# Designs tried in a protein design run: peptides against a protein of PDB entry 5HOI. Part 277

Target 1, 351 residues: chain A of PDB entry 5HOI
Amino acid sequence: FRYMPFSPAGTPFGFTDRRYLTMNEVGYVSTVKNSEQYSITVSFFDVGRFREYHFEDLFGYDLCFLNEKGTLFGQSKTGQIQYRPHDSIHSNWTKIIPLQAGERITSVAATPVRVIVGTSLGYFRSFNQFGVPFAVEKTSPIVALTAQNYRVFSVHYSQFHGLSYSLSELGTSSKRYYKRECPLPMSLPNINSDMKKDANLDYYNFNPMGIKSLFFSSYGDPCIFGSDNTLLLLSKWRSPEESKWLPILDSNMEIWKMSGGKETTDIHVWPLALAYDTLNCILVKGKHIWPEFPLPLPSEMEIRMPVFVKSKLLEENKAILNKKNEIGADTEAEEGEEDKEIQIPVSMAAE

## One batch from the design tools (peptide; made by RFdiffusion4, then SolubleMPNN)

Design b1_p26_2_s2 (from b1_p26_2, 14 letters changed)
Fold by OpenDDE base, seed 2:
Structure b1_p26_2_s2 (fold): chain B 351 residues (1-351), chain A 26 residues (1-26)
Amino acid sequence: as target 1 above (351 residues)
Amino acid sequence: MQQVFEKLSKKREHKNAEKLFELIHE
């Protein structure tokens, strides 16, 4: 197993010279290989609120986190981090994170008030927005981070214990845990099923955990979107005993419903954010499960708990079709069976 | 008829989103 640099909704280079370092509801950060250097562009969805900017990257930043106030960059091997405010009034700052031999920065996160660095040895480093350090804590190895305001959602990995998560609040003087290294009930990529498509191999080499993204909802709930394309939300996290992961969206099932029950193998959901009751996402069409260039416009997908089993819906639809064919036996029209769009009853799209 | 079904669908979608929200935040 290799600890790879993780950024929310980051994409691999694949066979191209370009990739997305990160994307979310604010925008997207791209990098292009230019011989020995990289050109980074920070783009925004709200072009009226923000101005796109670019710069030359001589360090090869492989970690990124975008928020409404700035962009955090990191280099996983060297330990260099850079924070770039979107507003030119505020100064950029650079810092070197001390790394042990073989240690890597695995994830970075930034809010308007905090910067967080996580490593492959489980070093959790916290800073203010100006790069002033607060604390260093040793945890289980960190594989992913996200943050909102003072809250941090961290994902940890152990070869012995699998995935765990923490939810913490970074006050001025102290760190509070709401959850500390609790089991994360997320499915890991299945080597035998997910690797059968060569197009997925490049992605899982880039992201072995299959965590496409993690974010906080608009209500401040931790969300994670794994390789199974299920959006998990941590409910009732303020009550340790009542806290549970809710599967609030099966995106594969929603794509199947939207396609009229056709198996679509070329449409993929790429998660950006959860705003209220809608997943903001990129609908990707093609061989790769990740967005290519140019980036499609974001789409909204309503959250729905997967109450329906696809197999049961298919059996019920087959039973309805068979009953219609038994009643309709008197009209000779040989029109071929293949193109009957399964009208998913609007009632099943509304439960 | 179709507009009534679309309005009922949207009203059910909104009720399910509200119920899901309640289930998430209770």
Scores: peptide ipSAE 0.011, ipTM 0.458, DockQ to the pose 0.229
Fold by OpenDDE base, seed 1:
Structure b1_p26_2_s2 (fold): chain B 351 residues (1-351), chain A 26 residues (1-26)
Amino acid sequence: as target 1 above (351 residues)
Amino acid sequence: MQQVFEKLSKKREHKNAEKLFELIHE
């Protein structure tokens, strides 16, 4: 196992000179390799609220986090971080994070009030938005971070214990834990099943945990989207005994439903954010499970608990078709290859 | 409120199905 730099919804280079460093509901950050340097572009979905900007990157930033106030960049090997406000009122700042031999920055997060750096040795470093340090804490190895306001959702990895998560609040004087290194019930990528397509090998080499993204919902609930394409939401996290992960969307099931029950292997959901009852996402067509260039317009997918069993729906539809054929036997209508659209019962749209 | 939510849900589902149909048939 190798710790890799993680950014929410970041993409690999693949066979190209360009990739997305990160993307979310605010926008997307791209990097293009130009010989020994990089050109970074920060783009926004709300072009009326924000102006796109670019700059030359001589450091090779491989970590990124975008919010409504600025962009945090990091270099996993050198420990360099840079915060760039979107407005011209606040100055950019740069800092070097001290790293031990073989230590990597694995993830960075930024809110309008906090900057967080996590490492492969489990150093959790917190700063204000101006790069003033608050604290350094030693945790289990950090593989992913996201943050909203003062709250931080961290994912940890141990070779012995697998994935765990923490949910914390970074006050002015102290860190409060709502959850501390609790088991994360997310499936890891299965190398033998998921890597059968060469196109997936590049992604899992880039992101061995298969965490496509993690974010806070609009209600402030931690969300994670893994390699199984299931959106997990942490419910009732304020009550430690009542807290549970809810599978609020099986995106493969939703693609299957929306396709009229056709097996589609070239359509992929790329998660951006959860806004109320809708997953904001990119629908990706092609061999790669990640978006290429140019970025498609975002889509909304309604969240639904995966209560339905695909096999049962196929049996019920087959039974309905057989009954229609028994009643309709008197009209010699031509055997056109009627694309057997599975009539998804309208009642399944209401649960 | 519930009927407005059901109408908005159905309208979102249709828009998503149309967009997915376009992607499948490209």
Scores: peptide ipSAE 0.028, ipTM 0.607, DockQ to the pose 0.039; fails the geometry check
Fold by OpenDDE base, seed 4:
Structure b1_p26_2_s2 (fold): chain B 351 residues (1-351), chain A 26 residues (1-26)
Amino acid sequence: as target 1 above (351 residues)
Amino acid sequence: MQQVFEKLSKKREHKNAEKLFELIHE
């Protein structure tokens, strides 16, 4: 197993010279290979609030986290991190994270008040927004991080125990755990089914855990979107005994509904954020499960508990069609091979 | 029948959203 640098909704280069380092509800960060250097662009969805900016990257940043105040960059091998405020009022800062032999930065996160660095050896390093260190903690190996305000959602991986997660709050004087290295009920990529498509192999080489993104909802609940294209939300995390992962969206089911019940293999959901009851996402059309260039406009997908089984919907629709045919038997309806689009009940259609 | 299904649909969607909200925030 190889620990790879993870950034929320980051994309591989594939066969291209460019990729997204990260994307979320604020915007997207792209990098382009220019021989021995990279050109980074920080772009925003709200062009009225933020100004796009670019810079030359001589370090080859492979980690990124975007927030409303700035962008955190990291280099997984060298341990270099850089924070760049979006405004020109605050100064950029750079720091080298000390790494042991073979250690990698695996994920970085930044809020307006905290910077977090996680490593393949499970070093959890916390800083303020100015790069002043608070603490270093040893955890299980970190594979992904996200943060909102003072809260951190971390995903850990052990070869023996699989995936776990922590939810913590980074106060001024201490770290509080709401959840500490609890089992994460997320499916890992199935090598035999998911990797048989050449287009997916590049993605799983880039992201072996298949975590497309993780974020906090607008309500401050930890969310994760795995290779199964299911959005999981951590409910009741303040009550350790009551805390549960809710599958709040099966995006494959929603795509199937939107397609009129046709199996579509060329439409993919790329998660950005959860705002209220709506997943902000990129609808990707094509061979790759990740967005290419230019970035499509974000789409909204309503969250819905996966209450419906495809087989039952198909049986119910067949039963409705058969009843319509039994009632309509007195009219000589010509056998037009009308492509019987499965009428998904409006209640079940994705808008 | 279609309007009753749409009203039951919207009422079920609203109940599902409420139940999801309740399930998230209870």
Scores: peptide ipSAE 0.010, ipTM 0.441, DockQ to the pose 0.178
Fold by OpenDDE base, seed 3:
Structure b1_p26_2_s2 (fold): chain B 351 residues (1-351), chain A 26 residues (1-26)
Amino acid sequence: as target 1 above (351 residues)
Amino acid sequence: MQQVFEKLSKKREHKNAEKLFELIHE
C-alpha cells in the first residue's frame, strides 16, 4: 500500500494537464500544469457571495481543502502548507510542516477556526486559522481528514487492522475524542473488479482507498462516500455505545431508478456535500468516474435507506408485464415501441 | 387532477424525509 495525498472529491490528472484539487458545496479548486509550474483557480458556486481568484503555484500543491473563509493548500512531499483567505482583509500565510524521511502529508483540513494536518506516519498537527500551532499527536497513519468548526473526522489505515476512524473536537486547551480509532465498516476498492476497467485504474492509483469524499452533514454528522458509491453517515456519535454507521444512500441504485431501470455504465455520482436530506453531487457522464472540464452544474439526490433490492424490483416488474400481456392478449392494440420504463411502484417509495 | 397528485406526492416525500431525519437523529 502507498499513502497518497487525499483531498475531498479531488480528481486525478488522467491524460490531461488539469485536475480538481478539491470540491464541495462552496466551490471547486482546479490546477493546470504549465511546464514546471501550476496555475491554481479557486472557483465558487455562489458567484454573488465569492469572487473567483487564481495564482501561480511554484510548489506543486497536491493537497487542498476549501471552506467558506479560505483555502488550505499542501504539498505532500515538502511539507509546505499555505492558507489563502477568500477576503483581502486577512493575509495569506505559509508554513513548512517538519516531515521525517519518507513521511508524507496525506490530508489537510481547514475550518474558519482550525487548520489540521495529517501524515502517513500518523502525526496529527493542529493550528488555529492564523497558523499558530496547538498540538502534535501521534495516531495511526492518517489517510483522510475533514473538519467542521472545531470537529475533526479522521480516517486511519493500518495494514493489520484496515480502516478506522476518529471523531474529535479541538478546543482551545485540549482535544476531546467522541470516537478514537474505531473500526470503519467501509468497503475498500476491489482490485480485481474495479481496476479491470482501464478507465478507473488512474483513479485508484490516485486514491487507493477509493474514498471519493468525506464531509460533515449540515447537522454536523460525519459522512463518507466510498468506492461502492454508498453514502455512510455516523449516527448518534455523542453516545459512544449507540453510535452506528447508516447507509443513507446507494447512489448506484438511485442512478438506476432515475434511468427508468436501464443499466447505465456511463453515469456516475461524484459527492460534494450532504445538506439536510439531499446529497449535493456532480452527475458525471462518461468513461471516467470523476468530473472533467468544464465542471457540470451540481445536482441534488434525496437520501434513502437502501431497503429495496434491484433484483426484487426487476422480478416484480416482470410479473406486472407478464400480467399485462396475459390481460392484453385480447386487445390488438398497436405495438408502439413505448420505451419500457420500469415503473417503480409508488408504494415502494413510501415505505 | 395531475397537479393535485404532484402536490400530494411532494408532501409525502417531504414527510418521509422528515421521518428519515427523525430516525437518524433521535
Scores: peptide ipSAE 0.011, ipTM 0.454, DockQ to the pose 0.191

Design b1_p26_2_s3 (from b1_p26_2, 16 letters changed)
Fold by OpenDDE base, seed 2:
Structure b1_p26_2_s3 (fold): chain B 351 residues (1-351), chain A 26 residues (1-26)
Amino acid sequence: as target 1 above (351 residues)
Amino acid sequence: MEQVFEKTSKKRSHEKKEELLELIHN
């Protein structure tokens, strides 16, 4: 296993000179290789509220986190971090995070009030929005971070314990845990199934955990989207004994429904955010499971508990088709059984 | 007939959405 720099919804370069460092509901950050330097562009979905900006990156930032107030950049090997406010009123600041031999920054997160840095040795470093340090804590190795206001959702990896998560609140004087290194019931990428497609090997080399993104919902619930394309939400996290992960969307099932029950291998969901009951996402068409350039417009997908089994839907539709054929038996059209579009019940069609 | 099916489909999608939101937040 190798600790890789993680950013929410970040994409690999693949065979290209460009990638997305991060994307969410606010916008997307791209980087383009130009010889030994990089050109970074910070773009926004709300072009009326924000202005796109770009700068030359001489450091090779491989970590990014975008929020409504600014962008945090990090370099995983050197420990350099930079915060860039979107407005010109506040100054940019740069810091070097001290790293031990072989230590890497694995993830960074920023809110309007906090900056968080996580490392491959499990150093959790917290700062205010001006880069003033609050604390350093030693945890299990951090593989992913996200934050909303004062709350932090962290994912940890141990070779002995697998994936765990923490949910914490970063006050001014103390860190409170709601959850501390609890088991995360997310499937890791299966080397034998997921890596058989050459196009996926590059992605899992870039992101070995298969965590496409993690975010807080609009209600402030921790969400994670893994390699299985299932959106997990942490329900009841305020009640320590009642907290559970809910599979609130199987995106492969929803794509299968949207395609009329056809097995599609060229459409992929790329998660951005959860707003109320709707997953904001990019629908990716092509060989790669990640968005290429230019970025498609975001799409919305309603959350639905995966109560429907494909086999039952297929059986119900076969039973409906057989009943229609028994009532309509006199017309000779032996049109082959294979190409009959599954009539998805109107109750399951997206409105 | 179609309008009654659309209204019953929309009502069932809304009821399932409310039940899901209740399961998430309660």
Scores: peptide ipSAE 0.027, ipTM 0.574, DockQ to the pose 0.185
Fold by OpenDDE base, seed 5:
Structure b1_p26_2_s3 (fold): chain B 351 residues (1-351), chain A 26 residues (1-26)
Amino acid sequence: as target 1 above (351 residues)
Amino acid sequence: MEQVFEKTSKKRSHEKKEELLELIHN
């Protein structure tokens, strides 16, 4: 296993000179390779609130986290981090994170009040928004981070224990744990099923954990979207005994419904954020499971517990079709080859 | 008949959405 730099909804270069470093509900950060240099562009969905900007990257930043106040960049091998506020009121700052031999920064996160750095050796480093350090903690190896306000959701990986997660609050005086290195019930990419398409091999080489993104919901609940295209939400995390992961959306089921029950292999959900009861996402059409350039407009997908079994829906639709054919046998109406779209019950169609 | 099916379908989708939100937040 090799620890790779992770950023929320980041994409590989593939066979191109460009990729997304990160994307979320605020916007998207792209990098273009120009010979030995990189050009980074920070773009926003709300063009009325924010102005797109670009800069030359001489360091080859491979880690990024975007929020409403600024962008955090990191270089996994050198330990360099840079915070760039979107406003001109606050100055940019750069810092070198001390790394041991073979240590890598694996993930970074930033809120308006905190900067967090996680490493392949499990060093958890916290800073304020000005790069002033608070603490260094030793945890299990960190593979992914996200943060909202003072809260941090961290994903850990060990060869012996697999995936775990922590949920913590970085107050002014102390770190509080709500969850500390608890088992994460997320499926890892299956090499034999998920890698059958060469286009997926490049993605899993870039992101071996298959974590497409992780974020906090608008209600402040930890969310994770894995290689199985299921959105997991951590419910009741304030009560240690009642806390559970809920599969709140099977995006493959929703794509199947949107396609009139046709098996589509060319449409993919790329997660951005969860706002209330709606997943903000990019609908990717093509061979790659990740968005290419230009970025499509965000789409909305309503959350739904995966209570329905595809086989039962197909049986119910066959039973409806058979009843229509038994009733329709008396009317010789020219059934033109109208593509018999499976009438998904309107209760299951996305409006 | 179609309008009754649409209204009952929308009502059931809203009821399931409310039940899901209750399962998430409560």
Scores: peptide ipSAE 0.027, ipTM 0.566, DockQ to the pose 0.182
Fold by OpenDDE base, seed 1:
Structure b1_p26_2_s3 (fold): chain B 351 residues (1-351), chain A 26 residues (1-26)
Amino acid sequence: as target 1 above (351 residues)
Amino acid sequence: MEQVFEKTSKKRSHEKKEELLELIHN
């Protein structure tokens, strides 16, 4: 296992000269490799509120976090971080994070009030939006970070304990934990099943944890989207004993319903954010499970608890078809290739 | 029959959405 730099919804280069460093509900950050240099573009979905900008990257930033006020960049090996406000009123700042031998920055997060850096050795470093340090804490190895306002959702990995998570609040004087290194019930990528498609090997080499993204919902609940394409939400996190992970969306089930019950292998959900009861996402069509260039328009997918079993729906539909064939046997079988659309009950079709 | 099925479908989808929101936020 190798600790790789993680950014929310970041994509690999694959066989191309370009990738997305990060994307969310605000926009997307792309990087293009030009010989020994990189050109970074920060693009926005709300083109009326924000202006796209680009700059030359001489450092090879491999970490990124985008918010409504600025973009945080990081270089996993050198420890360099840069914060770039979207507004010209505030200056850019750069800082070097001290790294031990073999230590990497694994994830970065930024809010309008906090900057967070996590490392492969489990150093958790907090700053204000101006790069003034608050504290350094030693945790289990950090593999992913996201933040909203003063709250931080961190994912940790140990070879002995697997995945864990923390939920914390970064006040001015102290860090409060709501959850501290609790077990995360997310499946890791299965090398034998998920990597049988050569197109997925590049992604899991880029992101060994298979965490496509993590974010806070519009209500401030931690969300994570893994390699199983299930959106998990941490419910009741204010009540330590009542807190649970809810599978609020099986995106493979929703794609299967949208396709009329046809098994599709070329449509993929790429998560951006959870706004109220809708997953903002990119619908990716193609061989790769990640979006390519140009970026498709975002889509909305309504959250639904996965209550339905595909096998039961297939059995019920076969039973309905068999009853129709027993009643309709007297009309000549024109062998039209009736595209066997599974009649998904209208109650289950996404309207 | 179709209009009753659509109304019952929409009502069940709304009830499940409310139950899900209640499970998330309560």
Scores: peptide ipSAE 0.028, ipTM 0.570, DockQ to the pose 0.174
Fold by OpenDDE base, seed 4:
Structure b1_p26_2_s3 (fold): chain B 351 residues (1-351), chain A 26 residues (1-26)
Amino acid sequence: as target 1 above (351 residues)
Amino acid sequence: MEQVFEKTSKKRSHEKKEELLELIHN
C-alpha cells in the first residue's frame, strides 16, 4: 500500500496535462502542467462574491483545500504548504512542514480559523489561519482531512486495523475529541471488480482508498463519499455511544431511478457538499468517474435513505404496469406507444 | 391517476425526508 496525497473531490491527471486539485461548494482549483511548472487557477461558483485568480506553481502542489476565505496548497513530498487568501488585503504565507524520511503530507485542510496538516506517519499538525502553529499530535496514519470552523474530521488507515476516523475540535489551548480513531464502516475499492475497468485504474492509483470526498454538512455533521458511491453521514456524534453512520444517499440507486431503471455505466456522481437535504454534486457523463474539463455545472441530488431494493422497485413498477394494463383493457383506444423520453436533467445533456 | 401518484410520491418523499431528518438530528 502507498499513501497518496488526498484532497476533497480531487481528480487525477489521467492522460491529460490538467486536473482538479480540489472542489467543493465554494469552487474548484485546477492545475495545468506546463513543462516543469504548473499553472494553478482558483475558480468560484459564486462569481459575484469571488474573483477567479491564477498563479504559477514552481513546487508542484498536489494537495489543496478551498474555503470561503482562502486556499491552502501543499506539496506531499517536500512538506511545503502555502495559504493564499482570496482577498488581496491579506498576505500569502508559506511554511515547510518537517517530514521524516519517506513521510508524506497525505492531506491538508483549512478553515477561516485553522490550518491542519496530516501525514502518512500520523503527524497531525494544527495552525491558525496565519500559519502560527498550535500543536503536533501523533495519531494513526492520516489519509484524509476536512475541517469546518474549529472541527476536524480525519480518516486514518492502518494495514492492520483498516479505516478509522476521528472527530475533533481545535480550541485555542486544547484539542477535544468527540470520536477518536473509531472504526469507519466504509467499503474499500474492490481491486477485482472496480479496477477491471481501465478507466478506474488511474483513479484508484491516484486515490487507493476510493474516498471521492469528505466534508461537513451545513448542520456540521461529518460526511464521507466512498467508492461505493454511498454518502455516509455521522449522526449523533455529540453522544459517543449513540453515534452512527447513516447511508443517506445511494447515488447509484438515484442515477438508476433518474434513468428510468436503465443500467447506466457512463453517469457518475462527483460529490461537492451536503447543503441541508441536498447533495451538491457534479454529474459526470463519460468514461471517467471524475469530472473532466470544462467542469459541468453543479447539480443537486435529494438525500434518501436506501430503503428500497432495486428488485422490489422493479416488482412494484411491474405490478403498477400490470394494474394499468388490467384497468386499460376495457378501453380499446390504440393510443400509440409514445416513447416517454425520460427528461434527462439538462445538466446531463451536455454533449 | 398521475396526480395521485405524484402526490403520493411527494408525500412519501416528504415523510421520508422528515423521518431522515429526525434520524439525523434526534
Scores: peptide ipSAE 0.028, ipTM 0.581, DockQ to the pose 0.192

